# Ledger of designs, part 41: peptides against a protein of PDB entry 5VZU

Target 1, 271 residues: chain A of PDB entry 5VZU
Amino acid sequence: GRTLEDIFHEHMQELILMKFIYTSQYDNCLTYRRIYLPPSRPDDLIKPGLFKGTYGSHGLEIVMLSFHGRRARGTKITGDPNIPAGQQTVEIDLRHRIQLPDLENQRNFNELSRIVLEVRERVRQEQQEGGHEAGEGRGRQGPRESQPSPAQPRAEAPSKGPDGTPGEDGGEPGDAVAAAEQPAQCGQGQPFVLPVGVSSRNEDYPRTCRMCFYGTGLIAGHGFTSPERTPGVFILFDEDRFGFVWLELKSFSLYSRVQATFRNADAPSPQ

## One batch from the design tools (peptide; aimed at target 1 H11 G56 S57)

Design b2_p20_5 (made by RFdiffusion4)
Pose (drawn by RFdiffusion4):
Structure b2_p20_5 (pose): chain A 212 residues (1-129, 189-271), chain P 20 residues (1-20)
Amino acid sequence: GRTLEDIFHEHMQELILMKFIYTSQYDNCLTYRRIYLPPSRPDDLIKPGLFKGTYGSHGLEIVMLSFHGRRARGTKITGDPNIPAGQQTVEIDLRHRIQLPDLENQRNFNELSRIVLEVRERVRQEQQEGQPFVLPVGVSSRNEDYPRTCRMCFYGTGLIAGHGFTSPERTPGVFILFDEDRFGFVWLELKSFSLYSRVQATFRNADAPSPQ
Amino acid sequence: AFRDELLALIDEVDADVTPY
């Protein structure tokens, strides 16, 4: 929904062109691989499926939320040259809820960082052996109309890599649940916010034979 | 059916280009 002008500034002009060129080289001669929608589950769940998400200058990407015990997974359906389609973009630790402060303390980025890194450390120890909401100052959000109220937060990690999916790594962050079908992820080391929203469309023949 | 619905969704997302 833009022109060459609105894009010619600039890193996204380049990424958009590469995509167009690259994808169009297929001239609709394409190979498709099967995917499934995730299993629903009662008590042990807060609702799976496909979501549209913001991935900075790459634009929106489609991500599938699925539940695997005390962890939720976000898997890329569409992706980008940094983190490609089919990868785990996010992992939410559902046993480590993070309390939300009043608005003024939410605004303090360092308080958020200290709190998140604390949980990261407690997690490393374990493994080794709704109210008003605002983003902290200095955290970017391409959306800006992110909901100003939220139901809960959890520790999670996102996967990052340089161009070509080089040296991928988990970086700490916090998952934010807004309502039944909108959620967010604060990328701590990037001071960036990704807003996700449910794909409302209904899909035929998409259920999996079983959880395995 | 599912494949075509998913492709339509991908196309919709790809058509949504805005400045960053």

Design b2_p20_5_s1 (made by RFdiffusion4, then SolubleMPNN; from b2_p20_5, 13 letters changed)
Fold by OpenDDE base, seed 2:
Structure b2_p20_5_s1 (fold): chain B 271 residues (1-271), chain A 20 residues (1-20)
Amino acid sequence: as target 1 above (271 residues)
Amino acid sequence: DFFEQLQKLIEEVASEIRPV
């Protein structure tokens, strides 16, 4: 039978071969494109820029994080055997915040899955409603033929009488203490743990996060076969670190800011 | 553990579709 060691060696050989094929495909036709860093905006969740992914066996993954109104985007700067450079690896909906439960319930993958799938359904409904408003706005220019609908007669409803005695029952207004939704203190990080069964390639992930958002990640087979978007959670840890939980894949990716200063990397100001 | 690393690797092998 195959030993676990045989399977490991076969896979490592396949991964090395795929990386070699992928890199060698570029050796046949090198196209250089200048990359510009996105300009920072005051309303950006964090400073945009280059982040290094911790993808274990995949190697060095570089992603550009950028902000586009109520959306954030991760764009691959490095390609791999599955997804080429320039593809949008993650898309984050900054309208749909994920509220993580307490630390005990964060260990439950089914609870996280429930929360994410409920948000996915809301996003789908909003997309359908926005599609209907765009469709109905064109249809209503049909000519208003004002056909005069005939006046149906007002039936006189009868005047029934007066007597109901005032029962004094002075029911004390129970003070419904409106539990003031404590404004989620924007400054205090919440305790964070990965759910049981979510694979982390790096166990040294931050144990406190600022906030989470719904998002989708791009997945594909080798050679960019059957590309699809899967649901996930964007986790903001701090100014220099974010994560993505791939829900269907039960995996976690950590991204850390590239601290290198690039000269002349700013986009030219639109004249 | 070596076995945990191998198990993760086997799971990665079995997954033809990968996050990127």
Scores: peptide ipSAE 0.030, ipTM 0.579, DockQ to the pose 0.033
OpenDDE base, seeds 1, 3, 4, 5: peptide ipSAE 0.022, 0.017, 0.027, 0.013; ipTM 0.481, 0.414, 0.466, 0.439; seed 1 fails the geometry check

Design b2_p20_5_s2 (made by RFdiffusion4, then SolubleMPNN; from b2_p20_5, 13 letters changed)
Fold by OpenDDE base, seed 4:
Structure b2_p20_5_s2 (fold): chain B 271 residues (1-271), chain A 20 residues (1-20)
Amino acid sequence: as target 1 above (271 residues)
Amino acid sequence: DFFEQLEKLIEEVENEIRPV
């Protein structure tokens, strides 16, 4: 009979074969699209560009990180058997910072799960409210047929006189409790550890992070079947490294900047 | 159970295979 090991080995061989078929199909593309590096902006969280990730059985992946106002995007440059190249593997909401707890509580997956799901619900509420305002604003531009209302005669309203008694009502200056700007905890990395039960292909990940944000990752079946967005955490480690925690998958992906310099890789100026 | 281990292994493999 087949052992569990035999079945695992067969599945791993099928995955390697599928990956080989997909990668070899890219070599057989009759049409090549030039990839341009995204332009860097002063407000970008880090320099945009190419990052190499290692994820599960897929091995080496190339993702382009780009910034779009208060959103960041990871776009697959290398496709795999289930998510083709050009798909947005991760979408990061830079409006929704994740505050990690202390290291002891960071080991608790349920605490991270709680924090992420609370942010997910806030994002969902904001999308519903913003959708409602955009919906109500469009409904009232029914064509006001400007029927020419007949010129009703200007009744000369009489000049009421000047009695300007200045009531000195000395409204007490309400103490504007200056909402203490929580000091932007500038640049000091916080200690970082993965929760227990989150799979990492390598335990050699950065043990300090700068910032975390709410994000969603794309997951699918083979051949891009049933694609869905799963909640996660984008972790900025430094200028050259970020991670993504896939909450539902209990997985962690580490991405490192591709240090190669590309000639003529800049996007053409929009004409 | 063998089936529970197989389902878990399939789920682990499928979760490693669930492409990101």
Scores: peptide ipSAE 0.050, ipTM 0.537, DockQ to the pose 0.025
OpenDDE base, seeds 1, 2, 3, 5: peptide ipSAE 0.046, 0.031, 0.031, 0.020; ipTM 0.563, 0.531, 0.519, 0.453

Design b2_p20_5_s3 (made by RFdiffusion4, then SolubleMPNN; from b2_p20_5, 14 letters changed)
Fold by OpenDDE base, seed 4:
Structure b2_p20_5_s3 (fold): chain B 271 residues (1-271), chain A 20 residues (1-20)
Amino acid sequence: as target 1 above (271 residues)
Amino acid sequence: DFFKQLEEIIKEVESEIRPV
């Protein structure tokens, strides 16, 4: 009978073969497209740019991180047999911060799953509500041909007299409980650990994170079949490192900034 | 349980195979 090792070895050979076929088929039709580094903005969570990740059997991947208002995007610069180059591997919603629990509760996958799924439902509700407001606003601009209603004569409303007795309504100053905006402790990293049962290729991930956000990751079958977005957690470790926890896949991807300086890589000014 | 380990390994492999 085939051993588990034989099945693994055969499967790894098939993945290598698919990667080889994919890369070799691309060699015949390589359209080189220039990539540009995204412009940095003062409000960007970190400097945008190229990040290197290690994911699954694919080895080294290059992702472009960019910021788009309250959203961040990871765009694949390197394609793989399932997700072609130029696809958005991750989409991060910077409106939906995830607060990680203490280290003991961070080890519980079900607790992380609960937190992420609750945020996912809020995001779905906000999208439905915002879709209704945008839908109702467009429906009322039917061209009402304003038929010129004939000028009804201005009836001179009589000047009613001035007896404004000042009612001393002593409105009690409602204590506006200033909701103490808990100062976003933007500076101090919290202790971080992966949940038990989340696979990581490298156990040498940062043990402190700055903040986490809700995100979605793109998964597909070979040849980009049945592409779908799965829920996950974007983890900002520092200026040069971020991670993504794939909730449904129970996997973690670590991304580190490419420190290479590129000449003439700036995006052309929007004309 | 051998089958549970096999399912975990298959899921791990399948998670490595479902490239992101």
Scores: peptide ipSAE 0.037, ipTM 0.498, DockQ to the pose 0.025
OpenDDE base, seeds 1, 2, 3, 5: peptide ipSAE 0.026, 0.024, 0.016, 0.028; ipTM 0.509, 0.506, 0.416, 0.468

Design b2_p20_5_s4 (made by RFdiffusion4, then SolubleMPNN; from b2_p20_5, 14 letters changed)
Fold by OpenDDE base, seed 3:
Structure b2_p20_5_s4 (fold): chain B 271 residues (1-271), chain A 20 residues (1-20)
Amino acid sequence: as target 1 above (271 residues)
Amino acid sequence: EFFEQLKKIIEEVESEIRPV
């Protein structure tokens, strides 16, 4: 039978071969595309820009982080054997904050899984409700042919009846306890640790996070086969670092800002 | 021990064949 060692060597050879094929294809047709940095907006969670990922066997990953209203997007600048450049590797829903438990309970993967799956279900419900409102508005106003039906005249008559009893039903204003928007305590970072069983390439990740959000990551087989979105957690550590926990994969990716300044990287102003 | 480590590395590599 195949040993575990044989299986490991076969998979490692496939990964090396795919990386070699992918890198050697650059020699035949280098399509240079100009990358424009997204403009920074006041409402952006952090400054948009290029981040380097320390992710898996693929080596150095470059991702563009951009903000689109209440969504953030990580777009691959570097492709790999599975996902080509220009694909959206992560999509973050800035409406759905993840509340991490205390540091002790953060070690429990099942607790993080529960929290993320509860948020995923809310996101799914909101999408279903918003889909129903958009569907009803296409009332078929068929062209009612204006048949000119004629002028009949009739006249009568008068009657009176008066009685206007105003029922003063004094409905007490029920105190709508405004669910106090927990002030986004943008201040003190929360202690952070990965759950037990989440793979990190390096144990050298920030041990304090500012905030977390629900998101989805793109996964695919070699050659972008069967692409799907998996649930995860976007973790903002600071202005220059974020992470993504891939829940189903039990993996963590750390992204750090590329500090290099690029000349002429600004998008032309939309005229 | 070695086979369990290797199995874990294979699961990591197999989990690297899918996650990008």
Scores: peptide ipSAE 0.026, ipTM 0.501, DockQ to the pose 0.028
OpenDDE base, seeds 1, 2, 4, 5: peptide ipSAE 0.017, 0.023, 0.030, 0.006; ipTM 0.536, 0.510, 0.491, 0.385; seed 4 fails the geometry check

Design b2_p20_6 (made by RFdiffusion4)
Pose (drawn by RFdiffusion4):
Structure b2_p20_6 (pose): chain A 212 residues (1-129, 189-271), chain P 20 residues (1-20)
Amino acid sequence: GRTLEDIFHEHMQELILMKFIYTSQYDNCLTYRRIYLPPSRPDDLIKPGLFKGTYGSHGLEIVMLSFHGRRARGTKITGDPNIPAGQQTVEIDLRHRIQLPDLENQRNFNELSRIVLEVRERVRQEQQEGQPFVLPVGVSSRNEDYPRTCRMCFYGTGLIAGHGFTSPERTPGVFILFDEDRFGFVWLELKSFSLYSRVQATFRNADAPSPQ
Amino acid sequence: SAEMKAELAAEWREAAEAAA
């Protein structure tokens, strides 16, 4: 929905062109691999499926939310050269809820950082052996119409890598649940916010034979 | 790794500014 002008500034102009060129080299001679929608589950769930998400200069990407015990997984359906399609973009720890402060303390980025790194440490110990909402100051959000109320927050980690999916790594963050079908992820080390929203469209033949 | 993170953060800021 833009022209060469609105894009010729600039890093996105390059990424957009590469994509066009790269994808168009297929001339619709494509191979398709099977995917499934995730299993629904009652008590043990807050609703799975496909979501549209903001991935900075790469634009929106489609990400599948699925539940695997006390962890939720976000798996890329569409991706980018940094973190490709098919990878785990996010992992939400559902046993480590993070309390939301009043608006003024939400605004304080360092309070959020200190709190998140604390949980990261408690998690490393374990493994080794709604109210108003606002993003902290200094955290970017391509959306800006992110909901200003939220139901809860959890610790999570996202996967990052340089171009070519080089040296991928988990970075700490916080998952934010807004309503039944909108959620966010604050990328702590990037001071960046990804806003996700449910894909409303219905899909035929997409259920899995079983959870395994 | 620090330079790579700085670059990624810059990409996000650019996308947010362009969207505004």

Design b2_p20_6_s1 (made by RFdiffusion4, then SolubleMPNN; from b2_p20_6, 12 letters changed)
Fold by OpenDDE base, seed 1:
Structure b2_p20_6_s1 (fold): chain B 271 residues (1-271), chain A 20 residues (1-20)
Amino acid sequence: as target 1 above (271 residues)
Amino acid sequence: RKEVLEELRKLFEEAAELAR
């Protein structure tokens, strides 16, 4: 049979050949663009920066993590045959936390799928409602030509009398069972395990996560054909590690911070 | 869509196998 090494060599040769074909087709007109590290903000979930993904047969992928208010974004720094560099490989909605079940139920892929798909429908509903509010607000600024309304005389409306019958509507105090918001113990990481049947390159993923969020991942065919967003889970492990579970792919991508210090990588101050 | 998902799933599976 082919060894794993044979498969690796064949696939690496194909990827190198594809890269060569893509670079040669444009008369070697390669445009180099400087990449700047995003500035850190106090409200950023973790420090933004470069992360290395060790998923897929393509070897090492570099992603820039950045924060945009209530959204996070992973931007490909390295392209692959499916998705070119500069594309947003992941988009994270920081408004929509994913609550993972206990470890036993985390092994159930169908349970994770149910939770994520429910959050996806909430996100779609909010997008539809917010689209209506933005549409109605623009229509009413027709130019109010201030025609001077003539001063019609104040007719004295007669003093209707004081009939003060106090209806004793004894509204029973509905016991608002204050659902005790269990204080989300925001500080302690929860035990984490991948569902059965989710492919991971390494079994050495963190077994504790800080929090999870709903997100979408970008998928495409070769040459960036038919690009679409698929639902997934962003998993924050720690300050230097996050993951993404691709539900439809049944796959997990682990990202680790690039610890290299880059000189002159900061964005120029806006002059 | 289905073909893209199947292709990408294979790429992730192959990568998982190569890392074991």
Scores: peptide ipSAE 0.244, ipTM 0.845, DockQ to the pose 0.660
OpenDDE base, seeds 2, 3, 4, 5: peptide ipSAE 0.205, 0.191, 0.238, 0.168; ipTM 0.818, 0.799, 0.838, 0.781

Design b2_p20_6_s2 (made by RFdiffusion4, then SolubleMPNN; from b2_p20_6, 11 letters changed)
Fold by OpenDDE base, seed 4:
Structure b2_p20_6_s2 (fold): chain B 271 residues (1-271), chain A 20 residues (1-20)
Amino acid sequence: as target 1 above (271 residues)
Amino acid sequence: RKEVLERLREEFREAAELAR
């Protein structure tokens, strides 16, 4: 039978061969595309930009983080054998915050899995309802043939009778239950730990996080075969670091801001 | 699907092991 070592060696050989094929193809035809940094907006969760992370055995990857209203996107700048450059490796729903439990319960993978899957079902329901409203709204605009309704004669408006007696209905002041503004818990990072059995490349990840959101990651086989979205958790650590927990993969990816300054990297104003 | 997930789990595991 194949040993785990044999499988590892075969897989590494395949990855090396794929890398060689890709590099050899690039030698014959390089298409350069300018990448522009997304404009920063005041409402952006963090400054958009380039982040470096590690994905699988392929090593260091570059991802562009951008914000699109209540969604964030990680777009691959570097491709790998599974997912080409320009694909959305992660899509984050900023409407669906994940509340992590205490540190003891954060170690339980099944608890994180439960929380994520509950949010996934809510997102799915909202998509179905929003799809239904968009569907019903289109169905009723059958072309109303504007049959010219005949000019019915102006019935004369009968006279204003005067007697406005002001009824002093002393409506009791309904107690405005001040919706206690849950104090925007200013960014006191909560303690963070990966669940037991989640693989991370490095144990040197931030042990505090600001907030977490539901998201989906893109997965595929080699050559972008059978691409699908898998549920996960976006972990915002700080202004320069985020993570993604790949729930079904039991894996964690850490992304750190590329600190390099780029000249002329701003998107041209739409003319 | 299952095969892709198993392969990706392996790739992520291998990457974690190679980084230790």
Scores: peptide ipSAE 0.442, ipTM 0.918, DockQ to the pose 0.593
OpenDDE base, seeds 1, 2, 3, 5: peptide ipSAE 0.433, 0.440, 0.442, 0.437; ipTM 0.916, 0.919, 0.918, 0.916

Design b2_p20_6_s3 (made by RFdiffusion4, then SolubleMPNN; from b2_p20_6, 13 letters changed)
Fold by OpenDDE base, seed 3:
Structure b2_p20_6_s3 (fold): chain B 271 residues (1-271), chain A 20 residues (1-20)
Amino acid sequence: as target 1 above (271 residues)
Amino acid sequence: RQKVLEELRQEFEEAAKLAR
């Protein structure tokens, strides 16, 4: 039978070959496309822009981070043998904050897995409920053929008027204790550590995080075969750094802002 | 699916070893 070593060796050879083919194709057909930076909005979690990250065996990747209401998106600027440029490597749901446990319990991968899977199930339920509301509105108004039924003139009947008094039923205002949305304490970062058994290319990652959110990452085989979304955690460290924990892969990717200033990189104003 | 997850996991593990 094929050993794990045989499978790994074949896969690494294919990866090297795919990387070589992909880089060698540049000599035959270079399409240069201008990349525009997304405009910054006041409600953006951090300034949108280019981030450099380490993802898997592919090495250095460039990702564009952008904000779309209650969602954030990481779009690949650099392609790799699995996922081409322009694909959404990460999609972040800013409605679904992940609350990390204390530092001791953060070392437990099963605890992080539980928290993420519970949020994934809530996201699935919300999608099912919202799908039902959109389905009922397409009532087939069949064309009611307006048959012109004739104007028969029927008569007068007159009667009575009684003054039914409106009862002032003073319904007590039930104190809906508005669960005060605890203002997201933007200030003090939480101590952060990767769970045991999560692979990181570099152990030099920030040991404090501001916020975490549920998200999904894109995975595929070579040549973008069988693309699927896998659950993960977006970790905001600071204005210039974020991470993504790939739950099923047991891996961590660190992304850092590209500090280079680009001239004429702003999107043209929509006319 | 399972094959792709295993291959990607191995790539991440190997990249982490080579970076140490």
Scores: peptide ipSAE 0.447, ipTM 0.917, DockQ to the pose 0.508
OpenDDE base, seeds 1, 2, 4, 5: peptide ipSAE 0.442, 0.443, 0.435, 0.427; ipTM 0.916, 0.917, 0.913, 0.910

Design b2_p20_6_s4 (made by RFdiffusion4, then SolubleMPNN; from b2_p20_6, 11 letters changed)
Fold by OpenDDE base, seed 2:
Structure b2_p20_6_s4 (fold): chain B 271 residues (1-271), chain A 20 residues (1-20)
Amino acid sequence: as target 1 above (271 residues)
Amino acid sequence: RKEVLERLAQEFKEAAELAK
């Protein structure tokens, strides 16, 4: 439990002071905006909605999880001194599944780092290739005036002869038993553990995960200074829980569904 | 960049220690 001494830590004093300054700036003008829950789709990885999680030292935050085709998005409902409300705190690429190793190798942070960085480079390559296809498609419609290139004569290459020695070498076809990639049974959870040296605010995280994906988290300095994306791993535990491993921060955030029912929270039907 | 990452990493570490 937090002691008074923990609150008197210089960094915690700074965070409290910043939170006070930001709150006091809003005392003069509060704007309220209605939040709508995203509609659920059959192809959504889990039901979209509100999740509560831990982000840095700021404590408990509320994030809206939504699905956008092959991407998932976490949008901040609560702001903090670094990142204001309405920002996309996490962006998940559902095309780039991360395969976790066995439990022994999952404890190795360098192995997880290698896997994530390899996927990051693939994502960058795909973005570059997709940018080139969009660029090259406009240039080639110049009217190729078909200049009739003159018919150069076919030189008759000579018919070399017949010698038909029938070497019988009956090489037995080694049955390369194609190891049928067992379809990764979407239903059996994999044992899960955090790497050594990854900080978790809650040691009571799920010890089994369904699947993992490459993603990026938003980080910034105080006052939303120098915002950037940092690589990470989205971990789906179950229908109501997901995690995010912040690779460069060596930290883990656990997110749990807000179980509250909201009246009139459904998005208006598109007219 | 490096300073922001170091600060945030420290904030996450301290938050994990305070939760014990």
Scores: peptide ipSAE 0.410, ipTM 0.913, DockQ to the pose 0.732
OpenDDE base, seeds 1, 3, 4, 5: peptide ipSAE 0.400, 0.363, 0.407, 0.250; ipTM 0.910, 0.890, 0.910, 0.781

Design b2_p20_7 (made by RFdiffusion4)
Pose (drawn by RFdiffusion4):
Structure b2_p20_7 (pose): chain A 212 residues (1-129, 189-271), chain P 20 residues (1-20)
Amino acid sequence: GRTLEDIFHEHMQELILMKFIYTSQYDNCLTYRRIYLPPSRPDDLIKPGLFKGTYGSHGLEIVMLSFHGRRARGTKITGDPNIPAGQQTVEIDLRHRIQLPDLENQRNFNELSRIVLEVRERVRQEQQEGQPFVLPVGVSSRNEDYPRTCRMCFYGTGLIAGHGFTSPERTPGVFILFDEDRFGFVWLELKSFSLYSRVQATFRNADAPSPQ
Amino acid sequence: LLEELEERQEQSSHRSAQFV
């Protein structure tokens, strides 16, 4: 929904061209691999499926939310040269809720960082052996119309890598649940916010034979 | 053009969830 003008500035103008060129080299001679929608589950769930998400200059990407015990997974359906399609873009730890402060303390980025890194450390120990909402100051959000109320937060980690999917790594963050079908992820080390929203469209023949 | 743009991106520190 833009022209060459609105894009010629600039890093995105490059990424967009590469994509067009690269994808168009297929001339619709494509190979498809099967995917499934995730299993629904009652008590042990807060609703799975496909979501549209903001991935900065790469634009929106489609990500699948699925539940695997005390962890939620976000798997890329569409991706980018940094983190490709098919990868785990996010992992939400559902046993480590994070309390939301009043608006003024939400605004304080360092409080959020200290709190998140604390949980990361507690998690490393374990494994080794709604109210108003606002993003902290200094955290970017491509959306800006992110909901200003939220139901809860959890610790999670996202996967990052340089171009070519080089040296991928988990970085700490915080998952934010807004309503039944909108959620967010604050990328702590990037001071960046990704806003996700449910894909409302219905899909035929997409259920899996079983959880395994 | 594509190879040139790829070479520029190899020198970039950009990340998937980062906006420039």

Design b2_p20_7_s1 (made by RFdiffusion4, then SolubleMPNN; from b2_p20_7, 10 letters changed)
Fold by OpenDDE base, seed 1:
Structure b2_p20_7_s1 (fold): chain B 271 residues (1-271), chain A 20 residues (1-20)
Amino acid sequence: as target 1 above (271 residues)
Amino acid sequence: LLEELEEKFSKSDLKSFEYV
């Protein structure tokens, strides 16, 4: 019988053919833009740069990873019929860590789904609250009519006396149970496995992860029709590898750093 | 050809791998 791999290979050939046809039809409208590598910052989770990602039937695509404060972004450098080049394939919220369960419970897709959807709801609440604060701050710039302050005389308020009654309020020291901040075990990799029913192009993914974050992936129909953000999990494996679990699609993309060195790929210094 | 391929993918059971 056809393996899933055989089907993916056939579909990949067809997708490459489609891409060739599109490119050939619009040849007179093609523009070439230089792509620069993002500058590395000390606070970047890993070194930014080019990664090769697995996109199911589309095969291997090139993605630029960049950091934007508390957000990370994967931008397609190569596009497919669904998501064109220059689109943000993944957007990661570095404020919202996902704690994976133990290895046994990681096999349960419903458990991962619950965890991700709870984080998604917190992100939505924070966006609603932050939207209200930004709205209220603009209203109070009423015109400062500079009415001349008449110099009303400082009436000397009388010296109230020193009645020094020492109230012995024996405030019991409320035992602030210092919630022992469990030392963030930031250093030890956690065992990692994909949930049952999450499909990957290859079973050869890292079996240990450093940390996970909430994120959204971009999905669309052919021709970038009905584009939407779907919830997912960014999984940092190491300095050169990360993954994204597309929760609703039940798929996994593995991203590996492009080890090629490029000359003159750094952004020109702002003159 | 292009329309036939587009139609094929639109009907694919592998939609979960094709939308990304």
Scores: peptide ipSAE 0.245, ipTM 0.825, DockQ to the pose 0.361
OpenDDE base, seeds 2, 3, 4, 5: peptide ipSAE 0.180, 0.132, 0.208, 0.198; ipTM 0.784, 0.663, 0.803, 0.796

